# Peptides against a protein of PDB entry 3VA4: the designs that were tried, part 8

Target 1, 107 residues: chain A of PDB entry 3VA4
Amino acid sequence: EPIGQLRLFSGTHGPERDFPLYLGKNVVGRSPDCSVALPFPSISKQHAVIEISAWNKAPILQDCGSLNGTQIVKPPRVLPPGVSHRLRDQELILFADFPCQYHRLDV

## One batch from the design tools (peptide)

Design b1_p12_1_s3 (made by RFdiffusion4, then SolubleMPNN; from b1_p12_1, 4 letters changed)
Fold by OpenDDE base, seed 5:
Order: sequence, then structure tokens, then C-alpha cells
Structure b1_p12_1_s3 (fold): chain B 107 residues (1-107), chain A 12 residues (1-12)
Amino acid sequence: as target 1 above (107 residues)
Amino acid sequence: MMTPEEALALLA
């Protein structure tokens, strides 16, 4: 069962989408086989990864050297490629220009 | 890149 959720907010691209996050690596990217598939040209094929090592540990977000970057909204921070960022519950993330939110599920 | 302000505005 999913441990977390990544919500892609609605926008010009279309409606909101919710992606379940599981133990292990959850790849965010344009490639259709990504756990979090964001089929938009500004998203890199393999854009970022959310790794969940245990249900009781905060997920780790890393940008994978994406073209248009990954950033945290509050407080604002551009994530350098490969640098681990511990996700807080309700964290707001931009993958390129796409706003998303991480939510820890109550399991 | 989108600014944080722009991102927050989208979510408001």
C-alpha cells in the first residue's frame, strides 16, 4: 500500500492528479514508466526521485540533473542535482513549472 | 523557473 502521495495540482495542463508513493524509489519524470509520470516537455525524462526507505522516515527528494530544475516553494530553495532534500509533510515542490505537493498518508 | 510567489498564486 502507498505510504505517501504526490499531488500534481490542476493547471493549464489539465486536472489534478494524485500519484501514490511506495517504499523505494519513486521516479518523477516525463517517461511514461516513471512512478510519477509527468508527460510534459519541460519535464526531463528522469527528472527527480523520491526515495522512501521506511514508513516512519521522511522521504528524500533528489533532482536528477533535470533541465528545468526542482525547487521547494516554502521556504524557496532550488535543489542542486543529486543533493538530498528531506521532504516534510505537505511540502510544496516545483518540478520545472509544475506545482506539486507531497502528503504523508496515515497508514 | 517559476518563482515561489507564482507557485503559491497557482495554489491559492
Scores: peptide ipSAE 0.044, ipTM 0.704, DockQ to the pose 0.826
Fold by OpenDDE base, seed 1:
Structure b1_p12_1_s3 (fold): chain B 107 residues (1-107), chain A 12 residues (1-12)
Amino acid sequence: as target 1 above (107 residues)
Amino acid sequence: MMTPEEALALLA
């Protein structure tokens, strides 16, 4: 039962992709075993992590010291490595230059 | 990395 979803918008890389997010750690990265696998050279093997707790189900996003960074689009913010950012529903995120959007699944 | 403005333009 997914608690949220991360959408990778369509672009030159290909069509839109939706990734389910579950309780616990959802790793975003280039490695194929990541929960959110983004197989692109500009994405670090383990780029970031979206952790969802059973207590509040509001995701915490942390950059894992990625090479090309993680940004929140609105309002603009570059996430320092290891610093927690609580994701809001419909939050727009850049992993390197890949635009994504988080949305909560009301389940 | 791309600017927020560039990111928003991609989503328009």
Scores: peptide ipSAE 0.042, ipTM 0.700, DockQ to the pose 0.784
Fold by OpenDDE base, seed 3:
Formats: C-alpha cells, structure tokens, sequence
Structure b1_p12_1_s3 (fold): chain B 107 residues (1-107), chain A 12 residues (1-12)
C-alpha cells in the first residue's frame, strides 16, 4: 500500500501524473524501471531517490549525482549529491526543471 | 536549471 505520492505537475511534457511511493527506496529517474519514471532527456537515468523507512517518518530525498540537479523550491535549496533531505508534506521539488510535489497519503 | 521563481510561477 502506498504511503506517499509524488505528483509531477502538468507542463509542456504533458498532463499531471501521480506516482505512488512505497516503503523502501523509490528511485526517480529516466530509466523505465524507476519507481518514479520520468522519461525526459534532462532527467538522469537514476536521478534521485526517495526513501521511506516507516509510515510515521518523513521520507528522505537524495540526489544521486544527477546531471541537472535536484532542488527544493521553498525555501530554495540545491541538494548536494548524496546528502539527505527530509521531505515535508507538500514539499515542492525540482528534478532538473520538472516541478513535483510530495505529499503524505492518509492511510 | 530552473530558478525557484520560475518554478513558483508554474505552480501559481
């Protein structure tokens, strides 16, 4: 059962898409087998990872050394590769230039 | 790399 959700906002790439996030590692990347598959050239094959260790703990976001980076929108912050960032509910994230939002699901 | 301002504009 999904514990969280990552929403990719609509844009020139297409409509909004929602990706369920599960316990464990949820890889964000261009590769089709990623949990959050973003098939766009500016996204690295394995761009970032959202790790959820428990339903009652904030997920951890890490950039995986992506080419075009991972940023938190507010307050603005570029995530250094491999550095853990605890996601807040409703957190706005940029993977490269793709705006996304994490939210916790009420299970 | 998209700026925060650009990102926020997209979400407005």
Amino acid sequence: as target 1 above (107 residues)
Amino acid sequence: MMTPEEALALLA
Scores: peptide ipSAE 0.046, ipTM 0.705, DockQ to the pose 0.815
Fold by OpenDDE base, seed 2:
Structure b1_p12_1_s3 (fold): chain B 107 residues (1-107), chain A 12 residues (1-12)
Amino acid sequence: as target 1 above (107 residues)
Amino acid sequence: MMTPEEALALLA
C-alpha cells in the first residue's frame, strides 16, 4: 500500500493528478515506466527520485541531472543533481515548471 | 526556470 502521495496540481497541462508513493525508489520522469510519470516535454525521461526507506521516515528527494531542474518552493532551493533533500509533509516541489506537493499518508 | 514566487502564485 502507498506510504505517501505526490500531487501534480492542475494547470494548462490538464487536471490534478495524484501519484501513490511506495517503499523504495519512486522515479519521477517523462518515461511511462516511472512511478510518477509526467508525460511532458520539459520533464526528463528520468528526472528525479523520491526514496522512502521506511514508513516512519521522511522521503529523500534527489534530482537525477534533469535538463530543467528540480526545486523546492518554500523555502526556495534549487536541488543540485544527486544531492539528498529530506521532504517535509506538504512540501511544494517544482519539477521543471510543474508544481507538485508531497503528502504523507497515514498507514 | 520558474521562480518560487511564480510557482506559489500558480497555486493560489
Scores: peptide ipSAE 0.044, ipTM 0.703, DockQ to the pose 0.837

Design b1_p12_1_s4 (made by RFdiffusion4, then SolubleMPNN; from b1_p12_1, 5 letters changed)
Fold by OpenDDE base, seed 1:
Structure b1_p12_1_s4 (fold): chain B 107 residues (1-107), chain A 12 residues (1-12)
Amino acid sequence: as target 1 above (107 residues)
Amino acid sequence: MMTPEEALKLLE
């Protein structure tokens, strides 16, 4: 069962979409093989990764050296490639120009 | 590239 959820807010690209997040690596990217597939030109094939461990349900977000970057909204900052960021519940994230929100699920 | 500040205005 999913441990978390990544919500892609609605926009010009279309309606809101919710992606389940599981234990292990959840790759965010344009590639259709990604757990969080964002099929948009500005998203890198493998843009970022959200990793959730069994002994720590708090996810770790890392940018994979994406072309258009990964940002945290509050506090505002661009994530350096490969640097671990511990996601907080309700965290607002930008993958390129696409706003998303992480939600921890009660499981 | 959208800034975090701009994104915040859109979402809140």
Scores: peptide ipSAE 0.182, ipTM 0.804, DockQ to the pose 0.951
Fold by OpenDDE base, seed 4:
Structure b1_p12_1_s4 (fold): chain B 107 residues (1-107), chain A 12 residues (1-12)
Amino acid sequence: as target 1 above (107 residues)
Amino acid sequence: MMTPEEALKLLE
């Protein structure tokens, strides 16, 4: 059962997409094997990771040394590679130039 | 490259 959801907003790339997030590591990247597969050239094969632990269901986001970066929208912040950021419900994130939003599911 | 500020204005 998914613990959270990551929404990719619609844009020139196409329609909105929702990705379920589970306990453990949810990799965000261009590779098709990623939990959150964003098949766009500006996204690194393994761009970032959203980790959800059983003891703390609030996700931890980390950039994995991506080429075009990972940013938090509010307050504005570029995430240095490997630095943990605890996601808040409804947090807005940029993976390269792709805006996304994290949603905590009621489970 | 889109900035966080630009994204905020776009989405909110």
Scores: peptide ipSAE 0.204, ipTM 0.816, DockQ to the pose 0.900
Fold by OpenDDE base, seed 5:
Structure b1_p12_1_s4 (fold): chain B 107 residues (1-107), chain A 12 residues (1-12)
Amino acid sequence: as target 1 above (107 residues)
Amino acid sequence: MMTPEEALKLLE
């Protein structure tokens, strides 16, 4: 059962997509075997990771040294590689130029 | 890269 959700907003790349997030590491990247597969050239093969250690703890987002970066939208913040960021519910994230939103699911 | 400001405008 998913604990969270990452929504990729619609854009020129295509329609909105919702990715379930589970306990453990949810890798965001261009590689098709990533939990959150974003098959776009500006996304690194392994771009970032959302780690959920428990259902009652905020997920941790880390950029994995991506080429085009990971940013928090509000308040604006570029995430340095490897630095842990605790995701808030409804957090807006940019992976490269792709807007996404984290949503905590009721479980 | 897209700025957070630009993204915010798209999402709100």
Scores: peptide ipSAE 0.223, ipTM 0.828, DockQ to the pose 0.939
Fold by OpenDDE base, seed 3:
Structure b1_p12_1_s4 (fold): chain B 107 residues (1-107), chain A 12 residues (1-12)
Amino acid sequence: as target 1 above (107 residues)
Amino acid sequence: MMTPEEALKLLE
């Protein structure tokens, strides 16, 4: 069962998409093998990782040295590569120019 | 690069 969800908001790229997040490492990237596959040129092949250690713990987001960066929207923060950021429920994230939202699922 | 300000305008 998924522990969380990452929502990619709709935009010029297409409709909204929801990606399930599971225990362990959920890679965000352009590569089709990624847990969160964002097939867009501005997304790095291995852009970021969302690691979920337990259902009752906040996930950890790390940028993987992406070309166009990973940002938290509110409060604004650019994530340095490899630095752990604890995700809050309903946190708004920018992977390059793509706005997303993390949601903790009630399971 | 999208700014946080721009993102907020889109989402809120």
Scores: peptide ipSAE 0.241, ipTM 0.838, DockQ to the pose 0.947

Design b1_p12_2 (made by RFdiffusion4)
Fold by OpenDDE base, seed 5:
Structure b1_p12_2 (fold): chain B 107 residues (1-107), chain A 12 residues (1-12)
Amino acid sequence: as target 1 above (107 residues)
Amino acid sequence: MLTPEQALAMLS
């Protein structure tokens, strides 16, 4: 059962997409094997990871040394590679130029 | 790379 959700907002790339997030590591990347597959050239094959250790703990986001970076929108912050960022519910994230939003599911 | 301001504006 999914613990959270990552929404990729609609854009020039296409319509909105929602990705379920599960316990463990949810890799965000261009590779089709990623939990959150963003098949866009500006996204690194393995761009970032959202790790959920428990249903009652905030997920941890880490950039994996991506080429075009990972940013938090509010407050503005570029995430250094490998540095843990605790995600807040409804947090807005940029993977390269792609805006996404994390949402904690109430299950 | 989009700025946070640009991203926010996009989603507003």
Scores: peptide ipSAE 0.118, ipTM 0.761, DockQ to the pose 0.910
Fold by OpenDDE base, seed 2:
Structure b1_p12_2 (fold): chain B 107 residues (1-107), chain A 12 residues (1-12)
Amino acid sequence: as target 1 above (107 residues)
Amino acid sequence: MLTPEQALAMLS
């Protein structure tokens, strides 16, 4: 049962996609083995990780030393590799040039 | 590469 969701907004790449997030580490990357697989050349094979330790705790986002970076939209912030960022519900994230949104699910 | 401001503009 997913306890969170990452939405990839629609764009030139195609339609919107929603990815379920589970307890533990949810890897974001171009590799098909990633929990959040973003099959785009500008996304690193293992781009970032969203770690959820408990259903009642905010997830932690970390960039994994990606080539094209991970950014928070509001307030604007580029995430240095390996630095923990606590995700707020409805947070807008850029993985390279791809805008996404984290949503906490009520479970 | 998009800036956070550019990303926000795309979504608003």
Scores: peptide ipSAE 0.126, ipTM 0.769, DockQ to the pose 0.934
Fold by OpenDDE base, seed 4:
Structure b1_p12_2 (fold): chain B 107 residues (1-107), chain A 12 residues (1-12)
Amino acid sequence: as target 1 above (107 residues)
Amino acid sequence: MLTPEQALAMLS
């Protein structure tokens, strides 16, 4: 059962998509093997990781040294590679130029 | 490349 959700907003790439997030590591990337597969050329094969633990339901987001970066929208900041960022519910994230939103599920 | 500020303006 998913613990959270990552929403990719609609854009020139196509319609909105929702990705379930589970306990453990949820890799965000262009590779089809990723939990959150974003098949776009500006996304790195393994772009970022959202890790959710049983003892801490708040996900930890880390950029994996992506080419085009990972950014938090509010407050604005670019995430250095490998630096842990604790996601807040409803947080807005940019993977390269793709806006997404994290949503905590009530489970 | 979109800035965080631009993203906020789009989604707020």
Scores: peptide ipSAE 0.084, ipTM 0.741, DockQ to the pose 0.913
Fold by OpenDDE base, seed 1:
Structure b1_p12_2 (fold): chain B 107 residues (1-107), chain A 12 residues (1-12)
Amino acid sequence: as target 1 above (107 residues)
Amino acid sequence: MLTPEQALAMLS
């Protein structure tokens, strides 16, 4: 069962898309093998990782040294590669230029 | 590259 959800907002790239997040590592990237596959040129093959543990279920986001970066929208913050950021419910994230939102699923 | 401020405005 999914523990969370990552929503890619609609835009010039197309309609909104929702990706389920599970316990363990959920890789965000351009590669089709990623849990959260964002098939766009500006997204790195392995852009970032959202890891969720069974202990607290609060996701930890880390940029994987992406070319175009990962940012938190509010409050504004560029995530340094490899530095852990605990995601809050409804947090808005930018992977390169793509706005996304994390949503915690209460299951 | 979009700034966080620009992204926030876009989602408003």
Scores: peptide ipSAE 0.081, ipTM 0.733, DockQ to the pose 0.917

Design b1_p12_2_s1 (made by RFdiffusion4, then SolubleMPNN; from b1_p12_2 with Q6E M10L)
Fold by OpenDDE base, seed 2:
Structure b1_p12_2_s1 (fold): chain B 107 residues (1-107), chain A 12 residues (1-12)
Amino acid sequence: as target 1 above (107 residues)
Amino acid sequence: MLTPEEALALLS
């Protein structure tokens, strides 16, 4: 059962997509093995990770040394590789040039 | 990388 969701907004790449997030590590990347598979050339094979330690704790986002980076939109922040960022509900994230949003699910 | 303004524009 998912306890979070990552939304990829619609764009030139296609329609909106929603990815379920589970306890543990949810890898974001171009590789099809990733929990959040973003099959776009500007996304690194293993781009970032969203780790959820418990259903009642905020997820931790870390960039994995991606080529085109990971950014928080508001307030603006470029995430250095390996530095933990605690995600807020409804947080807007850029993986390379792809806008996404984290949503906490009420389970 | 995109600026915050550019990022928000993509969402609207």
Scores: peptide ipSAE 0.059, ipTM 0.717, DockQ to the pose 0.623
Fold by OpenDDE base, seed 4:
Structure b1_p12_2_s1 (fold): chain B 107 residues (1-107), chain A 12 residues (1-12)
Amino acid sequence: as target 1 above (107 residues)
Amino acid sequence: MLTPEEALALLS
């Protein structure tokens, strides 16, 4: 059962898509094997990781040394590779130029 | 690359 959700907003790339997030590591990347597969050339094969633990419901986001980066929108912040960022519910994230939003599911 | 400010404006 999903613990959270990552929404990719609609854009020139296509319609909105929702990805379920589970306990453990949820890899965000261009590779089809990723939990959150974003098949776009500006996204790195393994771009970032959202890790959710049983003892801490708040996910930890880390950029994996992506080419085009990972940013938090509010407040503005570029995430250095490997630095942990605790996601807040409804947080807006940019993976390269793709806007996404994290939503905590009430489970 | 989109700036955080631009992203916020688009999603507000």
Scores: peptide ipSAE 0.059, ipTM 0.717, DockQ to the pose 0.905
Fold by OpenDDE base, seed 5:
Structure b1_p12_2_s1 (fold): chain B 107 residues (1-107), chain A 12 residues (1-12)
Amino acid sequence: as target 1 above (107 residues)
Amino acid sequence: MLTPEEALALLS
């Protein structure tokens, strides 16, 4: 059962997409094998990872040394590669230029 | 990289 959700907002790339997030590592990247597959050239094959250790703990986001970076929108913050960022519910994230939002599911 | 303003605009 999914613990959270990552929403990719609609844009020039296409419609909105919602990705379920599960316990463990949820890799965000261009590779089709990623849990959150963002098949766009500006996204690194393995761009970032959202790790959920427990249902009652905030997920940890880490950039994996991506080419075009990972940013938190509010407050603005560029995530250095490998540095843990605790995600807040409803957090807005940019993977390269793609706006996404993390949402904790109450199931 | 996008600025916060640009990011928010995309979400509007």
Scores: peptide ipSAE 0.061, ipTM 0.718, DockQ to the pose 0.675
Fold by OpenDDE base, seed 3:
Structure b1_p12_2_s1 (fold): chain B 107 residues (1-107), chain A 12 residues (1-12)
Amino acid sequence: as target 1 above (107 residues)
Amino acid sequence: MLTPEEALALLS
């Protein structure tokens, strides 16, 4: 079962969408086979990855060398490619210009 | 890239 969730907030692209996150690597990208498929031109095919190694550990977010970047909103930070960022519950993330929020699920 | 201000505005 899912351990976390990534919420894509509603916007000009359409309504809110929630993506379950599982143990292992959850790829964020434009490619349709990504765990978090964001079919938008500003999103790289393989944009970022959220890796969850255990239910009791914070997920790790890495940008995969995306064209338009991955940012943490508060405190603001642009993630260099391949550098691990430990996600906090309720973390607000920008993939390109798409605002998302990670939250841990209670299971 | 969006500025922090712009990002927060999107979430408000």
Scores: peptide ipSAE 0.059, ipTM 0.715, DockQ to the pose 0.650

Design b1_p12_2_s2 (made by RFdiffusion4, then SolubleMPNN; from b1_p12_2 with L2M M10E)
Fold by OpenDDE base, seed 4:
Structure b1_p12_2_s2 (fold): chain B 107 residues (1-107), chain A 12 residues (1-12)
Amino acid sequence: as target 1 above (107 residues)
Amino acid sequence: MMTPEQALAELS
C-alpha cells in the first residue's frame, strides 16, 4: 500500500494527477517505467528520486542531474544534483516547470 | 528560477 502521494497540479498539460509513493525508490521521470511517470519533454528520462525508508518515513528527494532542475518552493531553492532534501508533508515541488505537492498518508 | 506562476502562489 502507498505511504505517500505526489500530486501533479493541473495545467496546460492536462488535468490533475495523483501518484502513489511506496517504500523504497520512487523515480520521477519522463520514462514510462518510472514510478512517477511525467511524459513531458521538459522532464528528464530519470529526473529525480523520492526515497522512503521503513526506519524513517520522511521521504528524501534528490535531483538526478536533470536538465531543467528540481526546485523546492518554500523556502525557494534549486536542489543541486544528488543532494538529499527531506520532504515535509504538503511540501510544494517544481520538477522542471511542473508544480507538484507531496502528501504524507496516515498508515 | 521558480514559477509556474510562482509555484501556484505558494499553496498551503
Scores: peptide ipSAE 0.640, ipTM 0.944, DockQ to the pose 0.468
Fold by OpenDDE base, seed 5:
Structure b1_p12_2_s2 (fold): chain B 107 residues (1-107), chain A 12 residues (1-12)
Amino acid sequence: as target 1 above (107 residues)
Amino acid sequence: MMTPEQALAELS
Protein backbone atom coordinates (compact mmCIF):
# COMPACT_ATOMS: atom_id res chain seq x y z
CA GLU B 1 0.00 0.00 0.00
CA PRO B 2 1.36 3.41 -0.92
CA ILE B 3 2.61 5.67 1.82
CA GLY B 4 2.76 8.78 -0.28
CA GLN B 5 2.17 10.21 -3.68
CA LEU B 6 4.12 12.31 -6.11
CA ARG B 7 2.03 14.36 -8.48
CA LEU B 8 3.45 15.58 -11.76
CA PHE B 9 1.48 18.65 -12.73
CA SER B 10 0.06 18.98 -16.20
CA GLY B 11 1.94 20.97 -18.78
CA THR B 12 3.03 21.03 -22.38
CA HIS B 13 4.26 17.49 -21.85
CA GLY B 14 0.76 16.25 -21.16
CA PRO B 15 -1.74 15.68 -18.40
CA GLU B 16 -1.20 15.32 -14.69
CA ARG B 17 0.13 12.02 -13.43
CA ASP B 18 0.12 10.63 -9.91
CA PHE B 19 2.80 8.20 -8.80
CA PRO B 20 2.39 6.10 -5.68
CA LEU B 21 5.32 6.08 -3.29
CA TYR B 22 6.13 3.04 -1.22
CA LEU B 23 8.40 2.06 1.60
CA GLY B 24 11.97 1.96 0.40
CA LYS B 25 13.57 3.77 -2.50
CA ASN B 26 11.39 5.40 -5.11
CA VAL B 27 13.64 6.40 -7.97
CA VAL B 28 12.71 9.42 -10.06
CA GLY B 29 14.09 9.34 -13.55
CA ARG B 30 13.72 9.05 -17.29
CA SER B 31 14.32 5.31 -17.29
CA PRO B 32 11.06 3.43 -17.73
CA ASP B 33 11.72 1.15 -14.78
CA CYS B 34 11.88 4.03 -12.32
CA SER B 35 9.17 4.17 -9.67
CA VAL B 36 8.50 7.70 -10.83
CA ALA B 37 9.13 7.48 -14.53
CA LEU B 38 9.38 10.90 -16.15
CA PRO B 39 10.12 10.10 -19.80
CA PHE B 40 11.45 13.50 -20.74
CA PRO B 41 14.87 14.27 -22.21
CA SER B 42 15.72 16.87 -19.57
CA ILE B 43 15.28 14.28 -16.82
CA SER B 44 18.29 12.12 -16.04
CA LYS B 45 17.91 8.37 -16.36
CA GLN B 46 18.24 8.21 -12.61
CA HIS B 47 17.53 11.74 -11.51
CA ALA B 48 16.65 11.57 -7.84
CA VAL B 49 15.42 9.24 -5.15
CA ILE B 50 12.66 9.53 -2.59
CA GLU B 51 13.33 7.15 0.25
CA ILE B 52 10.62 6.30 2.74
CA SER B 53 11.98 4.42 5.73
CA ALA B 54 8.74 4.19 7.69
CA TRP B 55 5.14 5.29 7.44
CA ASN B 56 5.61 7.73 10.31
CA LYS B 57 8.77 9.36 8.97
CA ALA B 58 9.13 12.09 6.43
CA PRO B 59 10.53 10.89 3.11
CA ILE B 60 14.08 11.80 2.19
CA LEU B 61 14.73 13.31 -1.22
CA GLN B 62 18.18 13.21 -2.78
CA ASP B 63 19.33 14.36 -6.15
CA CYS B 64 21.44 11.67 -7.79
CA GLY B 65 23.77 13.98 -9.64
CA SER B 66 21.25 14.86 -12.27
CA LEU B 67 22.18 17.04 -15.19
CA ASN B 68 19.42 19.58 -14.75
CA GLY B 69 19.02 19.41 -11.02
CA THR B 70 16.40 19.08 -8.35
CA GLN B 71 14.93 22.07 -6.58
CA ILE B 72 12.58 22.83 -3.76
CA VAL B 73 10.15 25.51 -4.86
CA LYS B 74 9.22 27.21 -1.61
CA PRO B 75 11.43 28.39 -0.22
CA PRO B 76 13.62 28.14 -3.33
CA ARG B 77 16.54 25.80 -2.90
CA VAL B 78 18.71 23.82 -5.27
CA LEU B 79 19.50 20.44 -3.79
CA PRO B 80 23.19 19.56 -3.98
CA PRO B 81 23.77 16.03 -5.22
CA GLY B 82 23.54 13.42 -2.52
CA VAL B 83 22.36 15.79 0.18
CA SER B 84 19.34 14.58 2.10
CA HIS B 85 16.26 16.75 2.10
CA ARG B 86 13.37 15.81 4.35
CA LEU B 87 10.16 16.29 2.43
CA ARG B 88 7.29 18.17 3.97
CA ASP B 89 3.73 17.24 3.16
CA GLN B 90 2.53 19.14 0.10
CA GLU B 91 6.07 20.13 -0.79
CA LEU B 92 6.65 21.42 -4.30
CA ILE B 93 9.63 20.01 -6.15
CA LEU B 94 11.18 20.74 -9.51
CA PHE B 95 12.89 17.88 -11.29
CA ALA B 96 14.62 19.82 -13.99
CA ASP B 97 11.77 22.10 -15.06
CA PHE B 98 8.96 19.73 -14.16
CA PRO B 99 6.89 20.80 -11.17
CA CYS B 100 5.78 18.06 -8.85
CA GLN B 101 4.16 17.84 -5.45
CA TYR B 102 4.68 15.34 -2.68
CA HIS B 103 1.61 14.32 -0.72
CA ARG B 104 1.54 12.12 2.37
CA LEU B 105 -1.30 9.63 2.24
CA ASP B 106 -3.44 8.89 5.25
CA VAL B 107 -4.14 5.21 4.86
CA MET A 1 -4.57 20.47 -3.36
CA MET A 2 -2.45 22.82 -5.43
CA THR A 3 -3.33 23.31 -9.06
CA PRO A 4 -0.77 23.60 -11.85
CA GLU A 5 -1.49 27.29 -12.02
CA GLN A 6 -0.83 27.66 -8.33
CA ALA A 7 2.39 25.70 -8.66
CA LEU A 8 3.51 27.89 -11.53
CA ALA A 9 2.67 30.96 -9.50
CA GLU A 10 4.94 29.73 -6.75
CA LEU A 11 7.71 29.33 -9.30
CA SER A 12 7.44 32.95 -10.37
Scores: peptide ipSAE 0.146, ipTM 0.785, DockQ to the pose 0.146; fails the geometry check
Fold by OpenDDE base, seed 2:
Structure b1_p12_2_s2 (fold): chain B 107 residues (1-107), chain A 12 residues (1-12)
Amino acid sequence: as target 1 above (107 residues)
Amino acid sequence: MMTPEQALAELS
């Protein structure tokens, strides 16, 4: 069962999509092998990673040296590659220019 | 529920 969820908001690319997040590393990227597959040209093949080490710990988001970056929306912050960011519940994230939201699930 | 536009507006 998933411990979290990443929602890709709807946009010009299409409708919203919800991606389950599990214990371990959840890779965000354009590659279809990614846990969170965002098949868009502005997304790097391996763009970022959301690592969940335990059900009761905040996930860690890291940009993987993406071309178009990873940003926290509020307060606004560009994530340097490899720098850990603890995700808060309901946190808004931009992968390139794609708005997403992390949601913690009760397990 | 925040919209994509609202999210983007927070950054710019």
Scores: peptide ipSAE 0.178, ipTM 0.798, DockQ to the pose 0.160
Fold by OpenDDE base, seed 1:
Structure b1_p12_2_s2 (fold): chain B 107 residues (1-107), chain A 12 residues (1-12)
Amino acid sequence: as target 1 above (107 residues)
Amino acid sequence: MMTPEQALAELS
């Protein structure tokens, strides 16, 4: 059962895509085996991680030392590698040049 | 940094 969802907005790369997020680590990256696979050259193989615990449904986002970075949109902030950021529902995130949005699912 | 389009105009 997915606990959250990460939406990749439509763009020059193609249509919108939604990725389910589960308990544990959800890796965001270019590698096809990532939970959130973003097969684009500007995305690092292992770009970031969204971790969700059973005790706290609010996900923790960490950049994994990506080449092109991870940014929180409001307020604007570049995430230093390995620094935890608690995601808020509907939060907008930039993985490199790809805008995404986190959505909490009530389950 | 920011963009694409300042994060889609922050959707608003």
Scores: peptide ipSAE 0.635, ipTM 0.943, DockQ to the pose 0.496

## One batch from the design tools (peptide)

Design b1_p13_1 (made by RFdiffusion4)
Fold by OpenDDE base, seed 1:
Structure b1_p13_1 (fold): chain B 107 residues (1-107), chain A 13 residues (1-13)
Amino acid sequence: as target 1 above (107 residues)
Amino acid sequence: SAETEAILAKELA
């Protein structure tokens, strides 16, 4: 069962979408086979990864060397490629210019 | 973008 959720806010691209996050690697990217598939030109095929281990339900976010970057909104931070960032519940993330929010599920 | 800023402002308010 899902351990977390990534919400893509509504916008010009369409309505809000929620993606379940599971133990292991959850790839965020434009490729349709990504766990979090964001089929938009500004998103890299493999943009970032959200990894959740059995030891810690709090996910680790890493940018995968994306073209348009991954940012944490508050406090503002551009994530260097490959550098681990521990996600906090309700954290706001920008993948390129797409605002998303991580939600920890109570399971 | 303006849309992104509006969304973020709403969530941060």
Scores: peptide ipSAE 0.110, ipTM 0.744, DockQ to the pose 0.834
Fold by OpenDDE base, seed 2:
Structure b1_p13_1 (fold): chain B 107 residues (1-107), chain A 13 residues (1-13)
Amino acid sequence: as target 1 above (107 residues)
Amino acid sequence: SAETEAILAKELA
């Protein structure tokens, strides 16, 4: 069962999409085999990774050296490649120009 | 995009 969720907000690309997040590594990227598949040209094939080590621990977000970057919205921060960022519940994230939100699920 | 800006503006307000 999923222990987290990543929401892609609606936009010019289309409607909102919700992606389940599981224990382990959840890859965000343009490649169709990614856990969070964002099939958009500005998203790198393997853009970022959300790693969840336990249901009661905050996930770790890392940019994978993406072309157009990964950013935290509030407070604003560009994530350097490979540097761990501990996600807070309801964290707002930009993958390239696509706004997303992490949500911790009650399990 | 306009949608992105709207989302961000809402959350930062």
Scores: peptide ipSAE 0.108, ipTM 0.749, DockQ to the pose 0.656
Fold by OpenDDE base, seed 5:
Structure b1_p13_1 (fold): chain B 107 residues (1-107), chain A 13 residues (1-13)
Amino acid sequence: as target 1 above (107 residues)
Amino acid sequence: SAETEAILAKELA
């Protein structure tokens, strides 16, 4: 049962994609083994991680030392590697230059 | 990119 969802907006890369997020670590990266697989050159093999400890707790986003970074859109903020950021519902995130949005699911 | 800006602007509006 997914607890959250990460949406990758449509773009030159293709159509919108929705990735379910589960309890535990949801790795975002270019590697096909990632929970959120973004097979694009500018995305690091293991770019970031969204960790969900419980359904009633905000997920934690951490950049994993990616080459092209992870940023929060509003308010603008570049996430230093390894620093925890609590995701708010409807949070807009940039992984490299790819805009995404997190939203919690009502389970 | 311009495309990214357009997407973000739409969602932020």
Scores: peptide ipSAE 0.110, ipTM 0.745, DockQ to the pose 0.823
Fold by OpenDDE base, seed 4:
Parts: structure tokens; sequence; C-alpha cells
Structure b1_p13_1 (fold): chain B 107 residues (1-107), chain A 13 residues (1-13)
């Protein structure tokens, strides 16, 4: 059962995609075995991780030392590798230059 | 990209 959702907005890469987020670690990366697979050259194989714990449904986002970075849009902020960022509902995130949005599901 | 810029502009407004 998904606890949240990560939406990849449409762009030159193609149409919008929605990825379910589950309890535990949801890896964002170019590798096809990632929970959130973003098969684009500018995305690192293991780019970032969105972790959702059983005791705290608010996701924690961490960049995994990606080449092109992970950023929060509002307020603007570059995430240092390994530093935890608690995601807010409807948070806008940039993985490299790909805009995404986190949505908390009512479960 | 133009679309990225539009999304960002909307959310930052």
Amino acid sequence: as target 1 above (107 residues)
Amino acid sequence: SAETEAILAKELA
C-alpha cells in the first residue's frame, strides 16, 4: 500500500509519470531497479532516497552524492549529500533539472 | 527547459 506519491512533471523527456512511495526506502535513480526509476543521463544511478518510516509518515529526502544534485524549490535550497530533508505535502523537488512533486496520500 | 521554468515560476509567484 503506497503512503505517498512522487509525480514527475511532463517535459521534453516525455509525459508525466506518477510513482508510488512505500514504507521504507524509495530510491530515486537512473538504475531500472530503483523504486523511482528516472532513466535519464543526468540522473545518477543512485541519485537520492525518499525514506518513510512506520512512526513518521512524513518522508525524509536525502541526496546520495548525485552528480547533478537535488534541490528544493520553495524556498530554494540545494541539499547537501546525506543531509535529511523532511518533505512537506506538495513539495517541489528538482532531481538534476527534472521537476517533481511529492504528494501525501490519505492512508 | 521552458516547461521547467514555467512550473518553477508558478510555484515561486
Scores: peptide ipSAE 0.104, ipTM 0.740, DockQ to the pose 0.497

